# Peptides against a protein of PDB entry 6PSE, part 84

Target 1, 78 residues: chain A of PDB entry 6PSE
Amino acid sequence: PSEEEEYARLVMEAQPEWLRAEVKRLSHELAETTREKIQAAEYGLAVLEEKHQLKLQFEELEVDYEAIRSEMEQLKEA

## One batch from the design tools (peptide; made by RFdiffusion4, then SolubleMPNN)

Design b2_p20_2_s4 (from b2_p20_2, 10 letters changed)
Fold by OpenDDE base, seed 2:
Structure b2_p20_2_s4 (fold): chain B 78 residues (1-78), chain C 78 residues (1-78), chain A 20 residues (1-20)
Amino acid sequence: as target 1 above (78 residues)
Amino acid sequence: as target 1 above (78 residues)
Amino acid sequence: DREELEKRIKELVEEAKAKE
């Protein structure tokens, strides 16, 4: 049998004491995993904000670069 | 009593049928939350990579900008 | 900071995969 089938059988045949312990275990793991999920999401959002700020800086520099490039081209052709 | 205390009491007084259902519920939520955690983490990595590539592009543009700025300054002063 | 963050995110992914 698969591990999943074995686990299902264990749950079906388990005594209340084991089941209560399993509920406690799963509740704990769920709480931890939820915190980790939130943390991962917060990291992603932080990096996204940093990327956004960098993008704005990049776009400003592109504008300045094109302005200077155009001015320089005019000076070379004059 | 707090919701946590009420839940704890419910678990302690619950029949095996309820406990088995609760194990099933928690197992499902744990699996779902785990998938969501992975997705959040993968998203964070993707954004990090995008930010890194953008930073490299920004640095290249800075070099090019300074080169043109310097050349233009030379042309204006000549 | 980037390397530390990347490391932590990778750890979260690997930990999650290990529990599946």
Scores: peptide ipSAE 0.116, ipTM 0.807, DockQ to the pose 0.554
Fold by OpenDDE base, seed 4:
Structure b2_p20_2_s4 (fold): chain B 78 residues (1-78), chain C 78 residues (1-78), chain A 20 residues (1-20)
Amino acid sequence: as target 1 above (78 residues)
Amino acid sequence: as target 1 above (78 residues)
Amino acid sequence: DREELEKRIKELVEEAKAKE
């Protein structure tokens, strides 16, 4: 039997005291997991914003680089 | 009373059938939230890796830019 | 800072996978 099937049997045969404890356990784990999910999402958002700013800086530098490259090319062709 | 206190009372007074249903509900929500947490974390990691690669590209471009700038400066001074 | 964040994200992923 799978662990899932064994767990299901345990829940079906469990006494009220065990069930209450399990509800408490699951509630706690759900709360923790929810907080961690939110935290991970917030981290991703922060990094995304940083990446966006870096991309803007990169694009500005590319423009400046191409300007100098073009000027250099013109000088060498003259 | 807080919602948490009311929920705690409900759990304490609940019949086994309700408790089993609640365990099932919480287990399902925990599984979903866990998957979402993983997805959020993986997304954050992906963005972080993208940012890192972009930073490396930016640094390489800075080096190239300074090289051309220096060459241009030398040409103009000659 | 990046390394710390990367470590934390990886930990979150591994912890979540371990519970599945």
Scores: peptide ipSAE 0.115, ipTM 0.808, DockQ to the pose 0.476
Fold by OpenDDE base, seed 3:
Structure b2_p20_2_s4 (fold): chain B 78 residues (1-78), chain C 78 residues (1-78), chain A 20 residues (1-20)
Amino acid sequence: as target 1 above (78 residues)
Amino acid sequence: as target 1 above (78 residues)
Amino acid sequence: DREELEKRIKELVEEAKAKE
């Protein structure tokens, strides 16, 4: 039998005390997994903000670069 | 009473049929939350990679900008 | 800081995969 089938059998044959303990276990694991999900999302958002700031700096530098490039091209052609 | 206290009371007073249903519900939510945690982690990693690529592009542009700036300064001083 | 963050994210992914 698969592990899933064996687990399903355990749940069907379990006494109330075991079932209450299993509810507690699953509730704890769900809470922990939820915290980890939130943490991963927060990390992604923090990096996204850093990337956004970097993109703004990059775009400013592109403008300055094109200005100097154009001026230099004019000076070389004169 | 808090929602947590009310839930704890439900678990303590519940019949086996309710407890089995609750185990099934929590197992399903845990599976979904686990999938979402993985997705959140993968998203964070993808954003880190994008930021890294942008940083490399920014650093390359800085080098090119300083080269042109220096050359233009020399041309203007001559 | 980036390296540490990347390591932690990878750990979260691997831990989740191991439970599935």
Scores: peptide ipSAE 0.112, ipTM 0.806, DockQ to the pose 0.497
Fold by OpenDDE base, seed 1:
Structure b2_p20_2_s4 (fold): chain B 78 residues (1-78), chain C 78 residues (1-78), chain A 20 residues (1-20)
Amino acid sequence: as target 1 above (78 residues)
Amino acid sequence: as target 1 above (78 residues)
Amino acid sequence: DREELEKRIKELVEEAKAKE
């Protein structure tokens, strides 16, 4: 049997004291995992915003660069 | 009492059938939350890498821009 | 800051995978 099937059997055959302890354990792990999920999401959002701002700056610089490049090209061809 | 205290009392007074159901519920939620945490973390890493690549491109363009700007300035002053 | 963030995110991924 898989570990999942074995665990399921354990739960079915367990005494109330074990079940209460398991509920406590799972509740703790769920709370911790939830906090970590939120933290990861917040980090992703922060980086996304930074990337977006950087993209805007890049696009502005690209426009300025192309303007100067074009002017320079015209001067060199004249 | 807080919801947490009420829940704790419920767990302490619950019958085995309820406890087994609660273990099942919590296990499912934990598994789901864990997957979501991983997804959030992977997304964060992807965005971070994209931002890093964009930063490198920006810095390269900035160097090129300053080079052309300087050359143009010299030509205009001559 | 980037290096620290990257490290923390990687840790979260590895910790999650280890629990699966």
Scores: peptide ipSAE 0.113, ipTM 0.807, DockQ to the pose 0.560

Design b2_p20_3_s1
Fold by OpenDDE base, seed 4:
Structure b2_p20_3_s1 (fold): chain B 78 residues (1-78), chain C 78 residues (1-78), chain A 20 residues (1-20)
Amino acid sequence: as target 1 above (78 residues)
Amino acid sequence: as target 1 above (78 residues)
Amino acid sequence: SAAEALIEELRREAEREEEE
């Protein structure tokens, strides 16, 4: 039997005291996992913002670089 | 009483059939939330990698820009 | 878990970026 099938049998045969403890355990794990999910999302959003700022800086530098490159090319052709 | 205290009372007074259903519900929510957490983490890492690649491109462009700027400055002083 | 390791990597990166 899969671990899932064995766990399902355990839940079916369990006493109320074990079931209450399992509800408490699962509630705690769910709360922790939910917090970790939110934290991962917040970090991802922070990195996205940093990436966006870096992209703006990169695009500004590209414009400045192309301006100098074009000016240099014009001087070399003259 | 807080919603948490009311829920705790419900769990304490619940019949085994309700408790088994609650274990099943919480197990399902935990599995879903765990998958969502992993997805959020994977997304954040992907954005970090993209940011890193962009930073490398930015630094390379800065070097190229400074090289052209310096060459242009030398030509203007000559 | 793999997810915890990934979250920890994201945390470390965020901390480094706040220090720069």
Scores: peptide ipSAE 0.116, ipTM 0.792, DockQ to the pose 0.220; fails the geometry check
Fold by OpenDDE base, seed 1:
Structure b2_p20_3_s1 (fold): chain B 78 residues (1-78), chain C 78 residues (1-78), chain A 20 residues (1-20)
Amino acid sequence: as target 1 above (78 residues)
Amino acid sequence: as target 1 above (78 residues)
Amino acid sequence: SAAEALIEELRREAEREEEE
């Protein structure tokens, strides 16, 4: 039997005391996992914002680089 | 009473049929929340890797820009 | 778990950026 089938059988045959303890355990794990999910999403969003700022800085530097490169090329042709 | 105290009372007074249904509900929500946590973490890691690659490209462009700027400054001083 | 390790890595990166 799969672990899932064994667990399902345990839940079906369990006494109310075990079921109450299992509800408490699952509620705790759900609360912790929900907090971790939110934390992962918040950190991912922060990194995405930093990546966006870095991209803007990169694009500004590309414009400045092409301006100097073009000026240098014109001076070398002259 | 807090919603948590009301829920705790409901769990204590609940019949086995309700408790089994609640274990099933919480197990499903935990599985979904766990999947969402993993997805958020994987997405965040991918964005970190992309940010790192962009930072390397930015640093390479800064070196090239400073080289041309220095050459241009030397030519303007002669 | 792999998910916990990835979350810890994201947290460590965020902490380093706040310290710079």
Scores: peptide ipSAE 0.118, ipTM 0.791, DockQ to the pose 0.232; fails the geometry check
Fold by OpenDDE base, seed 3:
Structure b2_p20_3_s1 (fold): chain B 78 residues (1-78), chain C 78 residues (1-78), chain A 20 residues (1-20)
Amino acid sequence: as target 1 above (78 residues)
Amino acid sequence: as target 1 above (78 residues)
Amino acid sequence: SAAEALIEELRREAEREEEE
């Protein structure tokens, strides 16, 4: 039997005391996993903001670069 | 009483059938939340990789910009 | 960072689930 089938049998045959303990365990794990999910999402958002700021800086530099390139091309052709 | 205290009382007074159903519910929510946590982490990694590639492109453009700026300064002073 | 370490740990967990 798979571990899942064995666990299902355990839950079916368990006494109320074990079931209450299992509810407590699962509630704790769910709370921790939820916190970790939120933390991962917050980190992803922070990185997105940093990427956005970097993109703005890149676009500004690209404009400045094209301006200088164009000016230099004009000077070389004169 | 807080919702948490009411839930704790419910778990203490619940019949085995309710407890088994609650174990099943919590197991399902834990599995879903775990999947969502992994997805959030994968998304964060993808954004981090994109930011890294953008940073490399920015640094390359900065080098090219400084090279053209220096060349243009030399041409204007000659 | 602590967040990067968490992400790397999660990646290793996901890779194990795909191998199973």
Scores: peptide ipSAE 0.096, ipTM 0.788, DockQ to the pose 0.059
Fold by OpenDDE base, seed 2:
Structure b2_p20_3_s1 (fold): chain B 78 residues (1-78), chain C 78 residues (1-78), chain A 20 residues (1-20)
Amino acid sequence: as target 1 above (78 residues)
Amino acid sequence: as target 1 above (78 residues)
Amino acid sequence: SAAEALIEELRREAEREEEE
């Protein structure tokens, strides 16, 4: 039998005291996992914001680069 | 009483059938939340990689920009 | 990106959970 099937049997045959303890355990794990999910999302968002700022800086530099390139080309052709 | 205290009382007074259903519910929610946490982490990593590639491109452009800027300055001073 | 959209969705879900 799979671990899942064994666990299902355990839950079906368990006494109320075990079931209450299991509810408490699962509630705690769910709360922790939820917090970790939120933290992962917040971290991802922070990186997205950093990437966005970097993209803006990159685009600004591209504009400046093209301006200088164009000016230099004009000077060389004169 | 807080919702948490009311829930705790419910768990303490619940019949085995309700407790088994609650274990099943919490197990399902935990599995889903765990999947979502993993997904959030994977997306965060993907964004980190994109940011890293963008940073490399930015640094390459900075080098090229400084080269042209320096050449331009030399041409203007001559 | 799809990744960005999903992170934003997860953030919104988290915010809703904090408000409950």
Scores: peptide ipSAE 0.109, ipTM 0.793, DockQ to the pose 0.070

Design b2_p20_3_s3
Fold by OpenDDE base, seed 3:
Structure b2_p20_3_s3 (fold): chain B 78 residues (1-78), chain C 78 residues (1-78), chain A 20 residues (1-20)
Amino acid sequence: as target 1 above (78 residues)
Amino acid sequence: as target 1 above (78 residues)
Amino acid sequence: SAAEKLIEELRKKAEEEERE
């Protein structure tokens, strides 16, 4: 029997006291897992914002680089 | 009474059939929330890797930019 | 937990990047 099948049998044969305890356990685990999910999402968002700022800086530098490159090319050809 | 207190009363007074259904519901929600947590973590990791690659590109461009800037400055002063 | 390990690896990589 799989662990899932054994657990299902346990739930089916369990007394109310055990079932109430299991509801409490699962509620607690759900709350913790939800908090962890939110934390992971917030972290991902923070990294995304950092990446966005870096991208803007990169694009600005790219513009400046092309300007100097073009000027340099003109000076070398003159 | 808070929703939490009302829920607690419901659990205390519930019949075994309701409790079994609640265990099933909570188990399902826990499984889904766990999956979502994993997805959030995976997304965050992917964004972090993208940011890292962008940082490397930025640093490379910065080196190239400074090289051209320095050369340009030398040419203008000569 | 696989999820916990993944989050930990993400944190570890972030810390490594900050040190570079």
Scores: peptide ipSAE 0.088, ipTM 0.793, DockQ to the pose 0.158
Fold by OpenDDE base, seed 1:
Structure b2_p20_3_s3 (fold): chain B 78 residues (1-78), chain C 78 residues (1-78), chain A 20 residues (1-20)
Amino acid sequence: as target 1 above (78 residues)
Amino acid sequence: as target 1 above (78 residues)
Amino acid sequence: SAAEKLIEELRKKAEEEERE
């Protein structure tokens, strides 16, 4: 049987004391995992915003670069 | 009493059938939350890598821009 | 950055938890 099937059997055959302890354990793990999920999402969003700002700066520099490149090209062709 | 204290009392007074159902519920929520945490972390890492690549491109363009700007400045001063 | 390290740590921890 899979670990999941074995765990399911354990839950079915467990005494109330074990079940209460398991509820407590799972509640704690769920709370911690939820906190970690929120943190990962918040930091991911922050990095996304930083990337967006960098993209805007890059696009501005591309415009300035092409302007100077074009001017230089014109001077070299004359 | 707080919701946490009320929940703790419910767990203490609960029948085995309720406790088994609660273990199943919490296990499901934990699995889903864990998957979502992984997805959030993976997304954040992908955005970090994209931001890093963009930063490298930006720095390369800055070097090229300053080279052309300097050449133009020299030509205008001569 | 500190944020980058945290995301990486969270990813590693999450992957470990998923394997268990």
Scores: peptide ipSAE 0.087, ipTM 0.794, DockQ to the pose 0.074
Fold by OpenDDE base, seed 5:
Structure b2_p20_3_s3 (fold): chain B 78 residues (1-78), chain C 78 residues (1-78), chain A 20 residues (1-20)
Amino acid sequence: as target 1 above (78 residues)
Amino acid sequence: as target 1 above (78 residues)
Amino acid sequence: SAAEKLIEELRKKAEEEERE
C-alpha cells in the first residue's frame, strides 16, 4: 500500500484522542505553511518591482548611450 | 470567545466521524498550500535570477557609457 | 522539507544581491 493508503487506514482506525491531536498538528502546519506562502509571494512581488525599476533605468541609460555613441561616431567620421 | 477558542471547543466535543472529516479537510488544504508555497518560491527565484542578469547587463552598459562620456568630455575640453 | 529549503535558498540569494 502507498503511504497515503496507510495513512488513510490509520485515520480510519484511530481513537478520538489521536484524531484531535492530528487536527491540532495539521492546523499548526497549515498556519505555518500559509504564512510561508504569503512571505514567498510578497518577496516575489518585491523582486518583480525591483526588476521593473531596473529595466526602466536600463532603458533610460540605453537612450543616453545611443545619443553619445551616435555623436561620437559622427565626429570620428568627419 | 475568539474564533480559535470556539474552534478548539468544537474539536474537543466532536465525534470521531467529524474529526476524521476534519483531518481529511486539513490534509487537503495543507497539500494545496504547500504546492502554492513551492510555486511562489520557484517564481521568486526565477525573477531574482532575471533581475541579476539585468543588473549585470546594466553594469556593463554603465562601463561602456562612462568610457564614451569621458572620451567625449576630453574632446570637448581640448 | 524541500519547500523550506527552496525558500531558504531564495532568501540567501536575496541577501547576497543586496550586499553587491
Scores: peptide ipSAE 0.088, ipTM 0.793, DockQ to the pose 0.133
Fold by OpenDDE base, seed 4:
Structure b2_p20_3_s3 (fold): chain B 78 residues (1-78), chain C 78 residues (1-78), chain A 20 residues (1-20)
Amino acid sequence: as target 1 above (78 residues)
Amino acid sequence: as target 1 above (78 residues)
Amino acid sequence: SAAEKLIEELRKKAEEEERE
């Protein structure tokens, strides 16, 4: 049997005391996992914002670079 | 009482059938939340890698820009 | 878990990028 099937059998045969403990365990794990999910999302958002700022800086530099490149090309052709 | 205290009382007074259903519910929610956490982490990693690549491109462009700027400055002074 | 490893790798890469 799969671990899932074995766990399902355990739950079916379990006493109320074990079931209450399992509810408590699962509730705790769910709360922790939920917090970790939120943290991962917040971190991803922060990196996305940093990437966006870097992209703006990169685009500004590209404009400046092309301006100088174009000016230099014009001077070389003159 | 807090919602947490009310829930705790419910769990203490619950019949085995309710407890088994609650274990099943919590197990399902935990599995879903775990998957969402993984997805959030994977997304964050992807954005971070994109940011890193953009940073490398930005640094390369800065070097190229300074090279052209310096060359142009030298030509203007000559 | 796989999720914990991914979060740890995310944290590690972020720290590396901040140092660069």
Scores: peptide ipSAE 0.091, ipTM 0.794, DockQ to the pose 0.169; fails the geometry check

Design b2_p20_3_s4
Fold by OpenDDE base, seed 2:
Structure b2_p20_3_s4 (fold): chain B 78 residues (1-78), chain C 78 residues (1-78), chain A 20 residues (1-20)
Amino acid sequence: as target 1 above (78 residues)
Amino acid sequence: as target 1 above (78 residues)
Amino acid sequence: SAAEALIAELRAKAAAEEAA
């Protein structure tokens, strides 16, 4: 039997005391995992915002670069 | 009583059938939350990589910009 | 867990990138 099947059997045959303990365990793990999920999401969002700011800076520099390039080209053609 | 205290009391007074159902519910939620956590982490990593690539492009453009700026400055000073 | 390992990797990579 798979571990999942064995676990399912354990739950089916378990005494109330074990079941209460398991509920407590799972509740704790769920709370922790939820917190970790939120933290991961918050971090991802922060990085996304940083990337966005960097993109804006890149676009600004690109505009400035094209301006100078164009001016340089005009001067060389004159 | 707080919701947490009420829930704790419910668990203490619950019948085995309810407890088994609660174990199943919590197991399912834990599995889902775990998957979501992993996805959030993977997404965050992808965004980091994108930010890194953008940074490299920005740095390259900055070098090119400074080169043209310097050349232009030299031409204007001559 | 695999999830914990991934989060740890993400944090490590983030720290390295921010330090560069």
Scores: peptide ipSAE 0.115, ipTM 0.804, DockQ to the pose 0.125
Fold by OpenDDE base, seed 4:
Structure b2_p20_3_s4 (fold): chain B 78 residues (1-78), chain C 78 residues (1-78), chain A 20 residues (1-20)
Amino acid sequence: as target 1 above (78 residues)
Amino acid sequence: as target 1 above (78 residues)
Amino acid sequence: SAAEALIAELRAKAAAEEAA
């Protein structure tokens, strides 16, 4: 049987004491996993903000670069 | 009592049928939350990669900009 | 777990990017 089938059988045959312990275990793991999910989302949002700021800086530099490049190109063409 | 204390009392007083249903519920929620955590992590990694690529482009542009700026400055000083 | 590994990788890359 698959691990899932074996686990399902264990739950079906388990005594109340084991079931209570399993509820406690699963509740703890769910809380922990939920926290980790939130943390992952927060990291993604932080990086997204950093990327946005970097994009603004990049676009500003592009404008400045094209201005100087154009001036230099005009000097070479003349 | 807090929701946590009330839930703990419910688990302590619950019949095996309720406990088995709760194990099933928590197992399902844990699996779903785990999937969502993975998705959040994958999204964060994608954003980090995009930010990294943008940073490389920015640094390359900075080098090019400083080269042209320096050349222009030298022309003005001469 | 695979999820924990991905989270750890994300944190490591974020730290490396911040340090660069």
Scores: peptide ipSAE 0.116, ipTM 0.805, DockQ to the pose 0.131
Fold by OpenDDE base, seed 3:
Structure b2_p20_3_s4 (fold): chain B 78 residues (1-78), chain C 78 residues (1-78), chain A 20 residues (1-20)
Amino acid sequence: as target 1 above (78 residues)
Amino acid sequence: as target 1 above (78 residues)
Amino acid sequence: SAAEALIAELRAKAAAEEAA
C-alpha cells in the first residue's frame, strides 16, 4: 500500500488520544505554514514594488540619456 | 473563552468520527497552504531575479549617461 | 498586474484560513 493508504488506515483505526494529538500536530503545522506563506507573499510584493520603482528610474534616465545623445549628435554633425 | 480555547474544548470532547473528519480537513488545508507557500516563494524569487537584471541594465545606462554628460560639459566649456 | 493579483489572492486566502 502507498504511504497515503497506510496513513488513511492509521487514522481509521486510531484511538481518540492519537486522533487528538494528530489534530494538534496538524493545527500547529497549518499555522506555521500559513505564516510562512504570508511572509513569502509579503516579500514578493516588496520586491515587486522595488522593481517597479527601479523601472521608473530607468525610464527617466533613458529619456535624459536620449536627450543628451541627440544634442551631441547634432553638434557632431554641425 | 477565546475561539482557541473553545476549539481546544471541542477537540477534547469530540467523538472519534469528528476527530477523523478534522484530521482529514486539516490535512487537506495543510497540503493546499503548503502548495501556495511554495508558489509565493517561487514568484518572489522570479521577481527578485528580474529586479536584479533591471539593476544591471540601469547601472550600465548610468555609466553611458555620465560619459556623454561629461563630454557635453567639456564641449560647453570650450 | 497579474503578479500583484496573485499575491493579493494568496493574502486573501491566508486571511480566510486564519479566520476559519
Scores: peptide ipSAE 0.115, ipTM 0.802, DockQ to the pose 0.080
Fold by OpenDDE base, seed 5:
Structure b2_p20_3_s4 (fold): chain B 78 residues (1-78), chain C 78 residues (1-78), chain A 20 residues (1-20)
Amino acid sequence: as target 1 above (78 residues)
Amino acid sequence: as target 1 above (78 residues)
Amino acid sequence: SAAEALIAELRAKAAAEEAA
């Protein structure tokens, strides 16, 4: 039997006291997992913003690089 | 009474059939929330890797830029 | 939920960044 099937059997055969304890356990785990999900999302968003800023800096450097490259090419061809 | 206190009362006064249904509901929500947490974490990791690659490209461009800048400076000073 | 909204925002911003 799978762990899921075994767990399902336990739930079906459980006394009310066990079931109440299990509801409490699951509620706690759900709350914690929800907080962790939010934290993961917030972290990902922060990294995206950092990547975006880096991209803007990169594009600015590319413009500066092409400007110097063009000037250098003109000097070498003259 | 807080929603938490009201929920706690419901759990204490609930019949076994309701408790089993609640265990099932919470188990399902926990599984879904866990999957979403993992997805968010994986997405954040992917963005981190992209940012890292962009950083490497930026640093390489900086080296190239400084090389041309230095050459240009030498030409202008000579 | 707040978590769902943040995940949706993350996906939207990622898509926008990739398109830019």
Scores: peptide ipSAE 0.082, ipTM 0.795, DockQ to the pose 0.164

